# Ledger of designs, part 32: peptides against a protein of PDB entry 4U39

Target 1, 302 residues: chain A of PDB entry 4U39
Amino acid sequence: SIKVIGVGGGGNNAVNRMIENEVQGVEYIAVNTDAQALNLSKAEVKMQIGAKLTRGLGAGANPEVGKKAAEESKEQIEEALKGADMVFVTAGMGGGTGTGAAPVIAQIAKDLGALTVGVVTRPFTFEGRKRQLQAAGGISAMKEAVDTLIVIPNDRILEIVDKNTPMLEAFREADNVLRQGVQGISDLIATPGLINLDFADVKTIMSNKGSALMGIGIATGENRAAEAAKKAISSPLLEAAIDGAQGVLMNITGGTNLSLYEVQEAADIVASASDQDVNMIFGSVINENLKDEIVVTVIATG

## One batch from the design tools (peptide; made by RFdiffusion4, then SolubleMPNN)

Design b1_p11_1_s1 (from b1_p11_1, 5 letters changed)
Fold by OpenDDE base, seed 2:
Structure b1_p11_1_s1 (fold): chain B 302 residues (1-302), chain A 11 residues (1-11)
Amino acid sequence: as target 1 above (302 residues)
Amino acid sequence: MKILYFHTGVY
C-alpha cells in the first residue's frame, strides 16, 4: 500500500489538495500537534501527536516541540504506517510541527521497511530568516530519514506565478506543487493502466538516493507535449539541470485526447536532457479533468 | 539509457 502523511499545517494543506484532486490509490494520514487545524483535514486518518506535550495547542513554531511530539506518539505512528510499501511524508519546512515531526515520522516509515519519500517545501524568503534556518535544519534531518527527498523552493514558485499573485495564492500554489510531487510518483504505481509499473523499479530508482529535484511543465495547443516537457526540464523549481541525475521519473498526464505521439515526443525531450546512463521511468496517465492540458512532471534523483 | 518501464494509467 501507498500512504501519504501530511505533517503540520503545510503538509495537511497539501494532503487536502491531493484529496480535492482525487489522487487515487493512496491512503491519507493527517498529522498535527494542533487539534483545531487537524479537524480541518479531509484525510480518513487524523492523528494528533504530542497530546501530552502540547495539549493540542500546536508546536509554537518550535521544531524541537514538533520532534518531541512525534517521539511521544511513536507507537501510534508505527501502527498507522504498518503494512505500507511506500510512504510519502509531506510538510512545509520552517514551522514547528512539520520541521520537527516530519523527520521522525520519515525515520519510523523507513525503519518499518517502507520506501520513504519526503516531499517538502522551503519557506518563502519573506517568511523570514528564522523560518529559513529552521527549514534548513529540518531538511538536513529529513535527508537522513528518507530514501528520496524532494525539496520545493517556494521562492521559485514566484517565478511561475504572476507577480501580482496574492500571498495566499502563492501558498496554495506551494500546496499544489507538493500535490504534483506526490501524484507524479503515486500515479505511476497506483493508477490502473495498460502497462503497470513494477514497484521494484521505483524502489531501485528512489532507494537511498538522497536529494531529488522536481520540474513541472503545463501546456495546451498543438505543441502542448513538447512545450510541457521543455517547461518541465527548464522548470524554475529545478535548482539544477537534470543532467547528471542517476534516475529520472517522468509522468505525462493528459486528457482523453492524449496521443501516443505526444507521449513519445515529451519522453524524447526529457530523455535528451538526461544523462545517457540514467535509469528512467516513464508513465502516462489519462485524467479527464485536464481536457486539452498536458502536465509533465520530472523527478530527478541522485 | 535504460528506459525501464512505460506505465499507462487511466484515471
Scores: peptide ipSAE 0.114, ipTM 0.756, DockQ to the pose 0.134
Fold by OpenDDE base, seed 4:
Structure b1_p11_1_s1 (fold): chain B 302 residues (1-302), chain A 11 residues (1-11)
Amino acid sequence: as target 1 above (302 residues)
Amino acid sequence: MKILYFHTGVY
């Protein structure tokens, strides 16, 4: 089974966005120290952590409180993650609960033998230096606790949205990028298809790879596959080019009109931007909701 | 380049 665990406010918002977009084949768990915020989760499983420590009042933007809250609730987290083959841990770094609890939860998932993937955000620069410093500590702890860590630099989201985008919409876009990162991987595994990916191959590419980069491209029209692939490999979300990556996961999602030619064209573009010796997994997913859009997600590991 | 696997999924 695949479990997605949203940790703290940002992680819970991302999980809500995944549920709203009907991401299939995954179980959703919402974790928070704030009981009122947790009640707003759409996840089937809602877990309050650190009830004794925090009394459900949240972590006060303190990562040490988030950490201790997860440690207090270790047995409950273990039971919720038990039997998962893969665990996505999603959080906004820089806060109290997400920054402190996500590494503890990730370590619990890894210790249970799940393929553990972190999908986390760095805070926007406008959230201030304290959040950036807290996020750096949380990201460092996540690297040790996961098999693969995808870090989304929120400041790069400002390069793909309108300059007049309200602060609240920038956070919603961060939640959407977290969704795309989880969905881009989960769809390769959980969507039944004519050719199924072996989960052992996903493990080979993602196990103990450390930091990963994610690029996303979306396009429509006659050259949509090539355009989406070019946008993905040049995505502002990529802090570096995908050259030098030991592994690449590529998802090509389109509507019912997605052709084999478009899939091949997009795969060839991503392959040409990758090292000759790269281990590449690519998948094609049909999503009727995309109509004429193609979405290319590229995850570079190693 | 070792293209390992092609997955096809229908949502």
Scores: peptide ipSAE 0.118, ipTM 0.769, DockQ to the pose 0.133
Fold by OpenDDE base, seed 1:
Structure b1_p11_1_s1 (fold): chain B 302 residues (1-302), chain A 11 residues (1-11)
Amino acid sequence: as target 1 above (302 residues)
Amino acid sequence: MKILYFHTGVY
């Protein structure tokens, strides 16, 4: 089974966005130290951590409180994650609960033998230096606790959205990018296809790879496959080029009109931007909601 | 949903 665990406010907002977009074949768990915020989660499983420590009042933007809250609730986290083959840990880094608890939860998942993937955001620069420093510490701890860590730099979202985009919409786009990172991988595994991906192949590419980069491209029109692939490999979300990656996961998602030619064209573009010896997994997904859009998600590992 | 998986082994 695949489990997605949202940790703290940002992680729970991302999980809500995943549920709203009907990401299939995954179980959702919301974790928070704030009981009121946790009640707003759409997840089926809601877990309050650190009830003795925090009394449900949250972590006070302190990562050490978030860490201790997860440590207090270790047995409950273990029980909720038991039997998962794969665990996605999603959080907005820089806060108290997400920054402190996400590494602890990731380590618990890894110790249970699950393929553990972190999908986290760096805070926007405007959120201030304190959040950036807290996020850096939490990301460092996540790297040690996961098999693969996808870090989304929120400041790069400002290069994808219009300059007039309201601050609230920029945060919603961060939640959407977290969704795309989880869905880009989970759809390759959980969605039934003509050719099924072996979970062993995903493990080979993602196990003990450390930091990963994610690129996303969206396009419409006659050259939509090539345009989406080019946007993905040149995505502002990529802190580096995908050349030199040991592994690449590519998802090509389109409507019912997605052609085999479009899939091949997109795959060839991503392969040509990758090393010759790269372990590449690619899958195509038909999503009826995309109509004329193609979405290419590229995850480079190693 | 119909999915086409392409395992590209290493070219």
Scores: peptide ipSAE 0.047, ipTM 0.630, DockQ to the pose 0.646; fails the geometry check
Fold by OpenDDE base, seed 5:
Structure b1_p11_1_s1 (fold): chain B 302 residues (1-302), chain A 11 residues (1-11)
Amino acid sequence: as target 1 above (302 residues)
Amino acid sequence: MKILYFHTGVY
């Protein structure tokens, strides 16, 4: 089974966005130290951590409280993650609960033998230096606790959105990018298709790979596949080129009109931008909600 | 380049 665990406010917002977008084949778990915020989760499984420590009042933006809250609730986390083949740990880094608890939860998942993937955000620079420093510490702890860590630099989202985009919409876009990172991988595994990936192959590409980069491209029109692929490999979310990556996961999602030619064209573009010795997994997904859009997600590991 | 696997999913 695949489990997605949202940790703290940002992680829970991302999980809500996944549920709203009907991301299939995954079980959702919401984790928080704030009981009121947790009640707003759409996840079937809601777990309050550190109930003795925090009394449901949250972590007070302190990562050490988030860490201790997860440690207090270790047995409950273990039981909730039990039997997962893969665990996505999603969080907004820089806060109390997400920053402190996400590495502990990731380590629990890894110790249970699950393929553990972190999908986390760095805070925007405007959220201040304290959040950036806390996020850096949490990301460092996540790197040690996961098999693969996707770090989304929120400041790069500002390069994708219009300059007039309200601050609230910029945070919603961060939640959407977290969704795209999880869904781009989970759809390759969990969506019933004509050709299913072996989970063992995903495990080979993602196990003990450390930091990963994610690029996203969206396009419409006659050359939409090529444009989406080119946008993905040149995405502002990529902190480096994918040409040095040891592994690449590519998802090509389109409507019912997605052609085999479009899939091949997009795959050839990503493959040509990758190392000649790269281990590439690519998949196509049909989503009727995309209509005329093609979405290309590229995850580069190693 | 080893293209390892092609997945086709349908929502």
Scores: peptide ipSAE 0.117, ipTM 0.758, DockQ to the pose 0.133

Design b1_p11_1_s2 (from b1_p11_1, 5 letters changed)
Fold by OpenDDE base, seed 4:
Structure b1_p11_1_s2 (fold): chain B 302 residues (1-302), chain A 11 residues (1-11)
Amino acid sequence: as target 1 above (302 residues)
Amino acid sequence: MKILYFHTGKY
């Protein structure tokens, strides 16, 4: 089974975005220290952590409170994650709950023997230096607690959106990028394909790999597969080129008109941008909602 | 390079 656990406000917003986009084959868990915010979650499983510590009033933007809240609720977290083969831990770093609790939750998932993948954001520079410093500490703790950590640099989202984009829409786009990171991996495992990926192959690429980078490319039209692949490998979300990666996970998602030729063309572009000794796993997904759009997601590990 | 090709199902 695959579980997606959203931790704190940013993680819960990402989980809501996943549910709204009908990401299938996963169980959703919302975790928060704020009981009022938690009630707004669309997740089937809602868990208030640190009820004694916080009284449901949140972590006050303090990561140490978020950490202690998860520690207080350890047994409840263990029971919610029990029997998962894979756990996605999603959070916005720089806050109280997400920054403090996500590493504790990730460690619990890893200790249960699940393949544990962090998908987290760095705060925007406009959120201030305090959030950036808190996020750096949370990301460091996440690296030790997960098998693979995908870090989305929110400032790079500002390179793919209009300059006049309201701050609220920039946060919504961060939630969407978190969705794309989880979905790009979960669809490869959870959706019965014409050629099924062995979970062991995903586990080989993602186990104990530390930090990972994500690139996303979207295109339409006659050369859409090649354009989407080129955009993915040159994505502003990639803080480095993929040429040094030991492992690459590629998802090619298209509508019902997605051809095997387009899939091969996109895979060949990503392969050509990767190291010759890279272990590459590539999958294709049919999503009827994309119509003429192709989405390429690249996860580079190692 | 080891490339594993797989096709996931329809949504």
Scores: peptide ipSAE 0.013, ipTM 0.509, DockQ to the pose 0.101
Fold by OpenDDE base, seed 2:
Formats: sequence, structure tokens, C-alpha cells
Structure b1_p11_1_s2 (fold): chain B 302 residues (1-302), chain A 11 residues (1-11)
Amino acid sequence: as target 1 above (302 residues)
Amino acid sequence: MKILYFHTGKY
């Protein structure tokens, strides 16, 4: 089974976005120290952590409180994660709960023998230096606790949205990018298709790989596949080129009109931008909601 | 390059 655990406010917003977009074949768990915020989760499983420590009032933007809250609730987290083959831990780094609890939860998942993937954001620079410093500590702890860590630099979202985009929409886009990171992988495993991916191959690419980069491209029209692939490999979300990655996961999602030619064209572009010795997994997914859009997600590991 | 697997999924 695949479990997605949203940790703190940003992680729970991302989980809500996943549920709203009908991401299939995954179980959702919402974790928070704030009981009121947790009640707004759409996840089936809602877990309040650190109830004794915080009394449901949240972590006060302190990562040490988030950490201790997860440690207090270790047994509950273990029970909720038990039997998962794969666990996605999603959070916004820089806050109290997400930054402190996500590494603890990830370690619990890893110790249970699940393939543990972190999908986290760095805060926007405008959120201030304190959040950036807290996020750096949380990301460092996540690297040790996961098999693969996808880090989304929120400041790079400002390069793909209009300059007049309201701050609230920039956060919604961060939640959407977190969704795409989880969905781009989970769809390759959990979506029934003509060709099913072996979970052993996902493990080979993602186990003990450390940091991963994520690129996204979206396009419409006659050259949409090529354009989406080019946008993905040149995505502002990529902190480096995908050349030199040991592994690449590629998802090509389109509407019912997605052709085999378009899938091949997009795959060839990503392959050509990758090392010759790269282990590449690619998949195509039909989503009727995309109509004329193609979405290419590239995750580079190693 | 080892293209290991091509997955085709449909929602």
C-alpha cells in the first residue's frame, strides 16, 4: 500500500489538494499539532500529535516542539504507517510542526521498512530568514530519515507564475507542486494500466538516493508533448540540470487524446537530457480532466 | 540508458 502523510499546515494543504484532484491508489493521513487546523483536513485518517505537549494549540512555529510532538505520538504514527510499502511524507519546511515532526515521521516509516519519500517545500524568501534557517535544519534531518527527498524551492514558483500573483495564490501553487511531486510518482505505481510498473524498480531508483530534483512542464496544442517535456527538463524548480542523475522518474499525463507518439516524443526529450547510464522509469497516465493539456513531471535522483 | 519500464495508467 501507498500512504501519503501530510505534516503540519503546508503538508495538510498539499494532502487536501491531492484529495481534491482525486489522486488515486493512495491512503491519506493528516498529522498536525493544531487540532483546529487538523479538523479542516479532507484525509480519512486525522492524527493529532503531541496532545499532551501542545494541548492541540500547535507548535508555535518551533521545530523542537514539532519534533517532541511526533516523539510523544510515535506509537500512533507506527500504527498508522504499519503495512505501507511506500510512504510519502509531505510538509512545508520552516514552520513548527512540519519542520520538526516530518523527519521523525519519515524515520518511523523507514524503520518500518517502507520506501520513504519526502516531498517538501523551502519557504519563500519573503517568509523571512528565521523560516529559511528552520527549513534548512528540517531538510537536513529529512535527508537522513528518507530514501529520497524532493525539495521544492518556493522562490522558484515565483518564476513560473505572473508577477502580480497574490501571495495566497503562490502558496496554493506550492501546494499544487507538492501534489504533482507525490502524484507524479504514485500514479506510476497505483494507477491501473496496460503496463504496470514493478515496485521493485521504483525501490531501485529511490532507495537511499538522498536529494532529488523535480521539474514540471505543462503545454497545450500540436507540439504540447515536446513543449511540456522541454519545460520539465528546464523547469525553474530544478536547482540543477538533470544531467548526472543516477535515476529519473518521468510521468506524462494527458487527456483521452494523448497519443503514443506524444508519449514517445516527450520520453525521448527527457532521455536526451539525461545521462546515458541513467536508470529511467517513465509512465503515461490518462486523466480525462486534462482535456488538451499534457503535464510532464520529471524527478531526478542521485 | 536502461529504460526500465513504461507504465500506462488511466484514471
Scores: peptide ipSAE 0.068, ipTM 0.728, DockQ to the pose 0.133
Fold by OpenDDE base, seed 1:
Structure b1_p11_1_s2 (fold): chain B 302 residues (1-302), chain A 11 residues (1-11)
Amino acid sequence: as target 1 above (302 residues)
Amino acid sequence: MKILYFHTGKY
């Protein structure tokens, strides 16, 4: 089974966005120290952590409170994650609960033997230096606790949205990028395709790889597959080129008119931008809601 | 939803 656990306010917003976009084949868990915020989650499983420590009033933007809250609730987290083959831990780094609790939850998942993938955001620079410093500490702790960590630099989202985009929409786009990172991987495992990817193949590419980079490309029109692939490998979300990556996960999502030729063209572009010895896994997904759009997600590991 | 998986071995 695949479980997605949203940790704190940002993680829970991302989980809500995943549920709203009908990401299939995954179980959703919302975790928070704030009981009122947790009630707004759309997840089937809602877990309040650190009830004795926080009394449901949240972590006060303190990562040490978030950490201790997860430690207090360890047994409950273990029971909720038990029997998962894969666990996605999603959080907005820089806050109290997400920053402190996500590494503890990730370690619990890893200790249970699940393939543990972190998908987290760095705060925008405008959220202030304190949040950036807290996020750096949380990201460092996540690296030690996961098999693979995807870090989304929120400031790079400002390069892919209009300059007039309201601040609220920029946060919604961060939630959407978190969704795309989780869905890009989960669709490769959870959805039956022409070639069943054995979970073993994904596990080989993602186990003990540390930091991973994610690129996203979206295009329409006659050359949409090639354009989407080129946008993915040159994505502002990539902190480096993918040419040195030991592993690549590629998802090509299109409408019912997605052709085998378009899938091959996109895969060849991503392969040509990768190392010759790269272990590449790719999947193609038909989403009827995309109509004429193609979405390419690339995750580079190693 | 139909998904087409391709495992590329080493190109």
Scores: peptide ipSAE 0.023, ipTM 0.536, DockQ to the pose 0.677
Fold by OpenDDE base, seed 5:
Structure b1_p11_1_s2 (fold): chain B 302 residues (1-302), chain A 11 residues (1-11)
Amino acid sequence: as target 1 above (302 residues)
Amino acid sequence: MKILYFHTGKY
C-alpha cells in the first residue's frame, strides 16, 4: 500500500489538493498539532499529534514542539503507517509542526520498512529568515530520515506563475507542486496500466538516494509532448540539471488523445538530457480530465 | 544500457 502523510498546515493543504485532484491508489493521512486546522483536512485518517504537549493549539511555529509532538504520538503514527510499502511524507518546511514532526514521521516510516519519500517545500523568501533557517534544519533532518527527499524551492514557483499572482495563489501553487511530486511517483505505481512497474524497480531508483530534484512541464498543441518534456528538464523547480542523475522517474500524463509517439518523443527528450547510464523509469498516464494538455513530471535521484 | 521501465496508467 501507498500512504501519503501530510504533516502540519502545508502538508495538510497539499493532501487536500491531492484529494481534490483525485490522486488514486493512495491512502491519505493528515497529521497536525492544531486540532482546528486538522478538522479542515479532507483526509480519511486525521491524527492530532502532541495533544498533551500542545492541547491542540499547534506548535507555535517551534520545530522542537513539532518534534516532541510526533515523539509523543509515536505509537499512533506507527499504527497508521503499519503495512505501507511506500510512505510519502509531505510538509511545508519552516513551520513548527511540519518542520519538527515530518522527520520523526519519516523515520518511523523507514523503520517500519517502507520506502520513505519526503516531498517538502522550502518557504518563500518573503516568509522571513526565521522560516528559512527552521526549514534548513528540518530539511537536514528529513534527508537523514528518508530514502529520497524532494525539496521544492517555493521561490522558484514565482518563476512559473504570473508576476501578478496573489500571495495566496502562490501558496496554492506550492500545494499543487507538492501534489505533482507525489502524484508523479504514485501514478507510476498505483495506477492500473497496460504495463505495471515492479515496486522493486521503484525501490532501486529511490532507496537511499538522498536528495532528488523535480521538474514539471505542461504544454498544449501539436508539439505538446516535446514542449512539456523540454519544460520539465529545464523547470525552474530544478535547482540543477538532471544530466548527473543516477535515476530518473518520468511521468507523462495526457488526455485520451495521448499518442504513443508523444510518449516516446517526451521520453527521448528526458533520456537525452539524462546520463547515459541513468536508470530511467517512465510511465504514461491517461487522465480524462486533461483536454489538450500534456504534463511531464521528472524526478531525478542520485 | 538505459533500463527503460514503462508503466501505463489510466485514471
Scores: peptide ipSAE 0.120, ipTM 0.764, DockQ to the pose 0.131

Design b1_p11_1_s3 (from b1_p11_1, 6 letters changed)
Fold by OpenDDE base, seed 2:
Structure b1_p11_1_s3 (fold): chain B 302 residues (1-302), chain A 11 residues (1-11)
Amino acid sequence: as target 1 above (302 residues)
Amino acid sequence: MKILYFHVGKY
């Protein structure tokens, strides 16, 4: 089974976005120290952590409180994660709960023998230096606790949205990018298809790989596949080129009119931008909601 | 390049 665990406010917003977009074949768990915020989760499983420590009032933007809250609730986290083959841990880094609890939860998942993937954001620079420093500590702890860590630099979202985009919409886009990171992988495993990906191959690419980069491209029209692939490999979300990655996961999602030619064209572009010795997994997913859009997600590991 | 697997999924 695949479990997605949203940790703190940003992680729970991302989980809500996943549920709203009907991400299939995954179980959702919402974790928070704030009981009121947790009640707004759409996840089936809602877990309040650190109830004794915080009394449901949240972590006060302190990562050490988030850490201790997860440690207090270790047994509950273990029970909720038990039997998962794969665990996605999603959080916004720089806060109290997400930054402190996500590494603890990830370690619990890894110790249970699940393939543990972190999908986390760095805060925007405008959120201030304190959040950036807290996020750096949380990301460092996540690297040790996961098999693969996808880090989304929120400042790079400002390069893909209009300059007049309201701050609230920039955060919604961060939640959407977190969704795309989880969905881009989970769809390759969990969507019933004509050709199913072996979970052993996902393990080979993602186990003990450390940091991963994520690129996204979206396009419409006659050259949409090529355009989406080019946008993905040149995505501002990529902190480096995908050249030199040991592994690449590629998802090509389109509507019912997605052709085999378009899938091949997009795959060839990503392959050509990758090292010759790269282990590549690619998949195509039909989503009727995309109509004329193609979405290419590239995750480079190693 | 080892293309390990091609998944074809449908919602």
Scores: peptide ipSAE 0.146, ipTM 0.785, DockQ to the pose 0.133
Fold by OpenDDE base, seed 1:
Structure b1_p11_1_s3 (fold): chain B 302 residues (1-302), chain A 11 residues (1-11)
Amino acid sequence: as target 1 above (302 residues)
Amino acid sequence: MKILYFHVGKY
């Protein structure tokens, strides 16, 4: 089974966005120290952590409180994650609960033998230096606790949205990018296809790889496959080129009119931007909601 | 949903 665990306010907003977009074949768990915020989660499983420590009042933007809250609730987290083959841990780094609890939860998942993937955001620079420093500490702890860590630099979202985009919509786009990272992987595993991806192949590419980069490309029109693939490999979300990656996961998602030619063209573009010896997994997903859009997600590991 | 997986495993 695949479990997605949203940790703290940002992680829970991302999980809500995943549920709203009907990401299939995954179980959702919302974790928070704030009981009022947790009640707003759309997840089926809602877990309050650190109830004795925080009394449900949240972590006060302190990562050490978030850490201790997860440690207090370790047995409850273990039971909720038990039997998962894969665990996605999603959080907005820089806060109290997400920054402190996400590494503890990731370590619990890894110790249970699940393939543990972190999908986290760095705060925007405008959120201030304190959040950036807390996020750096949380990201460092996540790298040790996961098999693969995808870090989304929120400041790079400002390069893909309009300059007039309201601040609230920029945060919603961060939640959407977190969704795309989880869905790009989960659809390759959980969605039934003509050829099933062996979960062993995903483990080979993602186990003990450390930091990963994610690129996203979206396009429409006659050259949409090539355009989406080119946008993905040159995505502002990529802190480096995908050249030199040991593994590449590619998802090509389109409507019912997605052709085999378009899939091949997009795959060839991503392969040409990757090393010759790269372990590449690619999958094509038909989503009827995309109509004329193609979405290419590239995850480079190693 | 219909899915096409292409394993381009270069071992």
Scores: peptide ipSAE 0.064, ipTM 0.653, DockQ to the pose 0.630; fails the geometry check
Fold by OpenDDE base, seed 4:
Structure b1_p11_1_s3 (fold): chain B 302 residues (1-302), chain A 11 residues (1-11)
Amino acid sequence: as target 1 above (302 residues)
Amino acid sequence: MKILYFHVGKY
């Protein structure tokens, strides 16, 4: 089974975005120290952590409170994650709950023997230096607690949105990028296919790989597959080129008109941008909601 | 290059 656990405000917003986009084949868990915020979650499983420590009033933007809240609730987290083959831990780094609790939750998932993937954001520069410093500590703790850590640099989202984008829309786009990172991987495993990916192969590419980079490309029209693939490998979300990655996971998602030729064309572009000795997994998913759009997601590990 | 696997999923 695949579980997605959203931790704190940013993680729970991402989980809500996943549910709203009908990401299939995963169980959703919302975790928070704020009981009022947790009630707004769309997740089937809602867990308040650190009820004694915080009294449901949140972590006060203190990562140490978030950490202690997860430690207080360890047994509840273990029971919620039990029997998962894969666990996605999603959070916005720089806050109290997400920054402090996400590494503890990830370690619990890893200790249970699940393939543990972190999908987290760095705060925007406008959120201030304190959040950036807290996020750096949380990301460091996540690296030790996960098999693979995808870090989304929120400032790079400002390169793909209009300059006049309101601050609230920039956060919504961060939630959407978190969704795309989880969905790009989960769809390759959880969607029933004509050709199924072996979970052992995903485990080989993602186990103990440390930091990973994510690129996303979206396009429409006649050359949409090639354009989407080129956008993915040159994505502003990639802090480095995908050359030199030890593993690449590629998802090509399109509507019912996605052709085998388009899948091959996109795969060849990503392959040509990758090292010749790279272990590449690629998959194609049909999503009827995309109509004429193609979405290429590239995860580079190692 | 080892293209290890091709998954074809449908929603």
Scores: peptide ipSAE 0.144, ipTM 0.796, DockQ to the pose 0.133
Fold by OpenDDE base, seed 5:
Structure b1_p11_1_s3 (fold): chain B 302 residues (1-302), chain A 11 residues (1-11)
Amino acid sequence: as target 1 above (302 residues)
Amino acid sequence: MKILYFHVGKY
């Protein structure tokens, strides 16, 4: 089974966005120290952590409170994650709960033998230096606790949205990018396919790989596959080129009109941008909700 | 390049 655990406010918003976008084949768990925020989760499983420590009032933007809250609730987290083959831990780094609890939850998932993937955001620079410093500590702790850590630099989201995009929409786009990171992987595993990936193969690409980069490309029109692939490999979300990656996961999602030619064209572009010795896993997904759009997600590991 | 695996999913 695949579980997605959203940790704290940003993680819970991302999980809500995943549920709203009908990301299939995953179980959703919302974790928070704030009981009121947790009530707004759309997740089936809602877990208040650190109830004794925080009284449901949240972590007060203190990562140490978030950490201790997860430690207090360890047994509950273990029970919720038990039997998962894969666990996505999603959080906005820089806050109290997400920053502190996500590494603890990730370690619990890893200790249970799940393939543990972190999908986390760095805060926007405008959220202030304190959040950036807290996020750096949380990301470091996540890197030790996961098999693969995808870090989304929120400031790079500002390069893919309009300059007039309201601050609230920039946060919604961060939630959407978190969704795309989880979905780009989960769809390769959990979507019923004509050709299914072996979970062992995903393990080979993602186990003990440390930091990963994610690129996303979306395009429409006659060259949409090539354009989407080119956008993915040159995505502002990529803090580096993918040419040095030891592993690449590629998802090509399109509507019912997605052709084999378009899939090949997109795969060839990503392959050509990757190392010759790269272990590439690629998949195509048909989403009937996509009209003329192709979405290419590239995750580079190693 | 070893394209190790190809998944074709449908929602």
Scores: peptide ipSAE 0.161, ipTM 0.794, DockQ to the pose 0.134

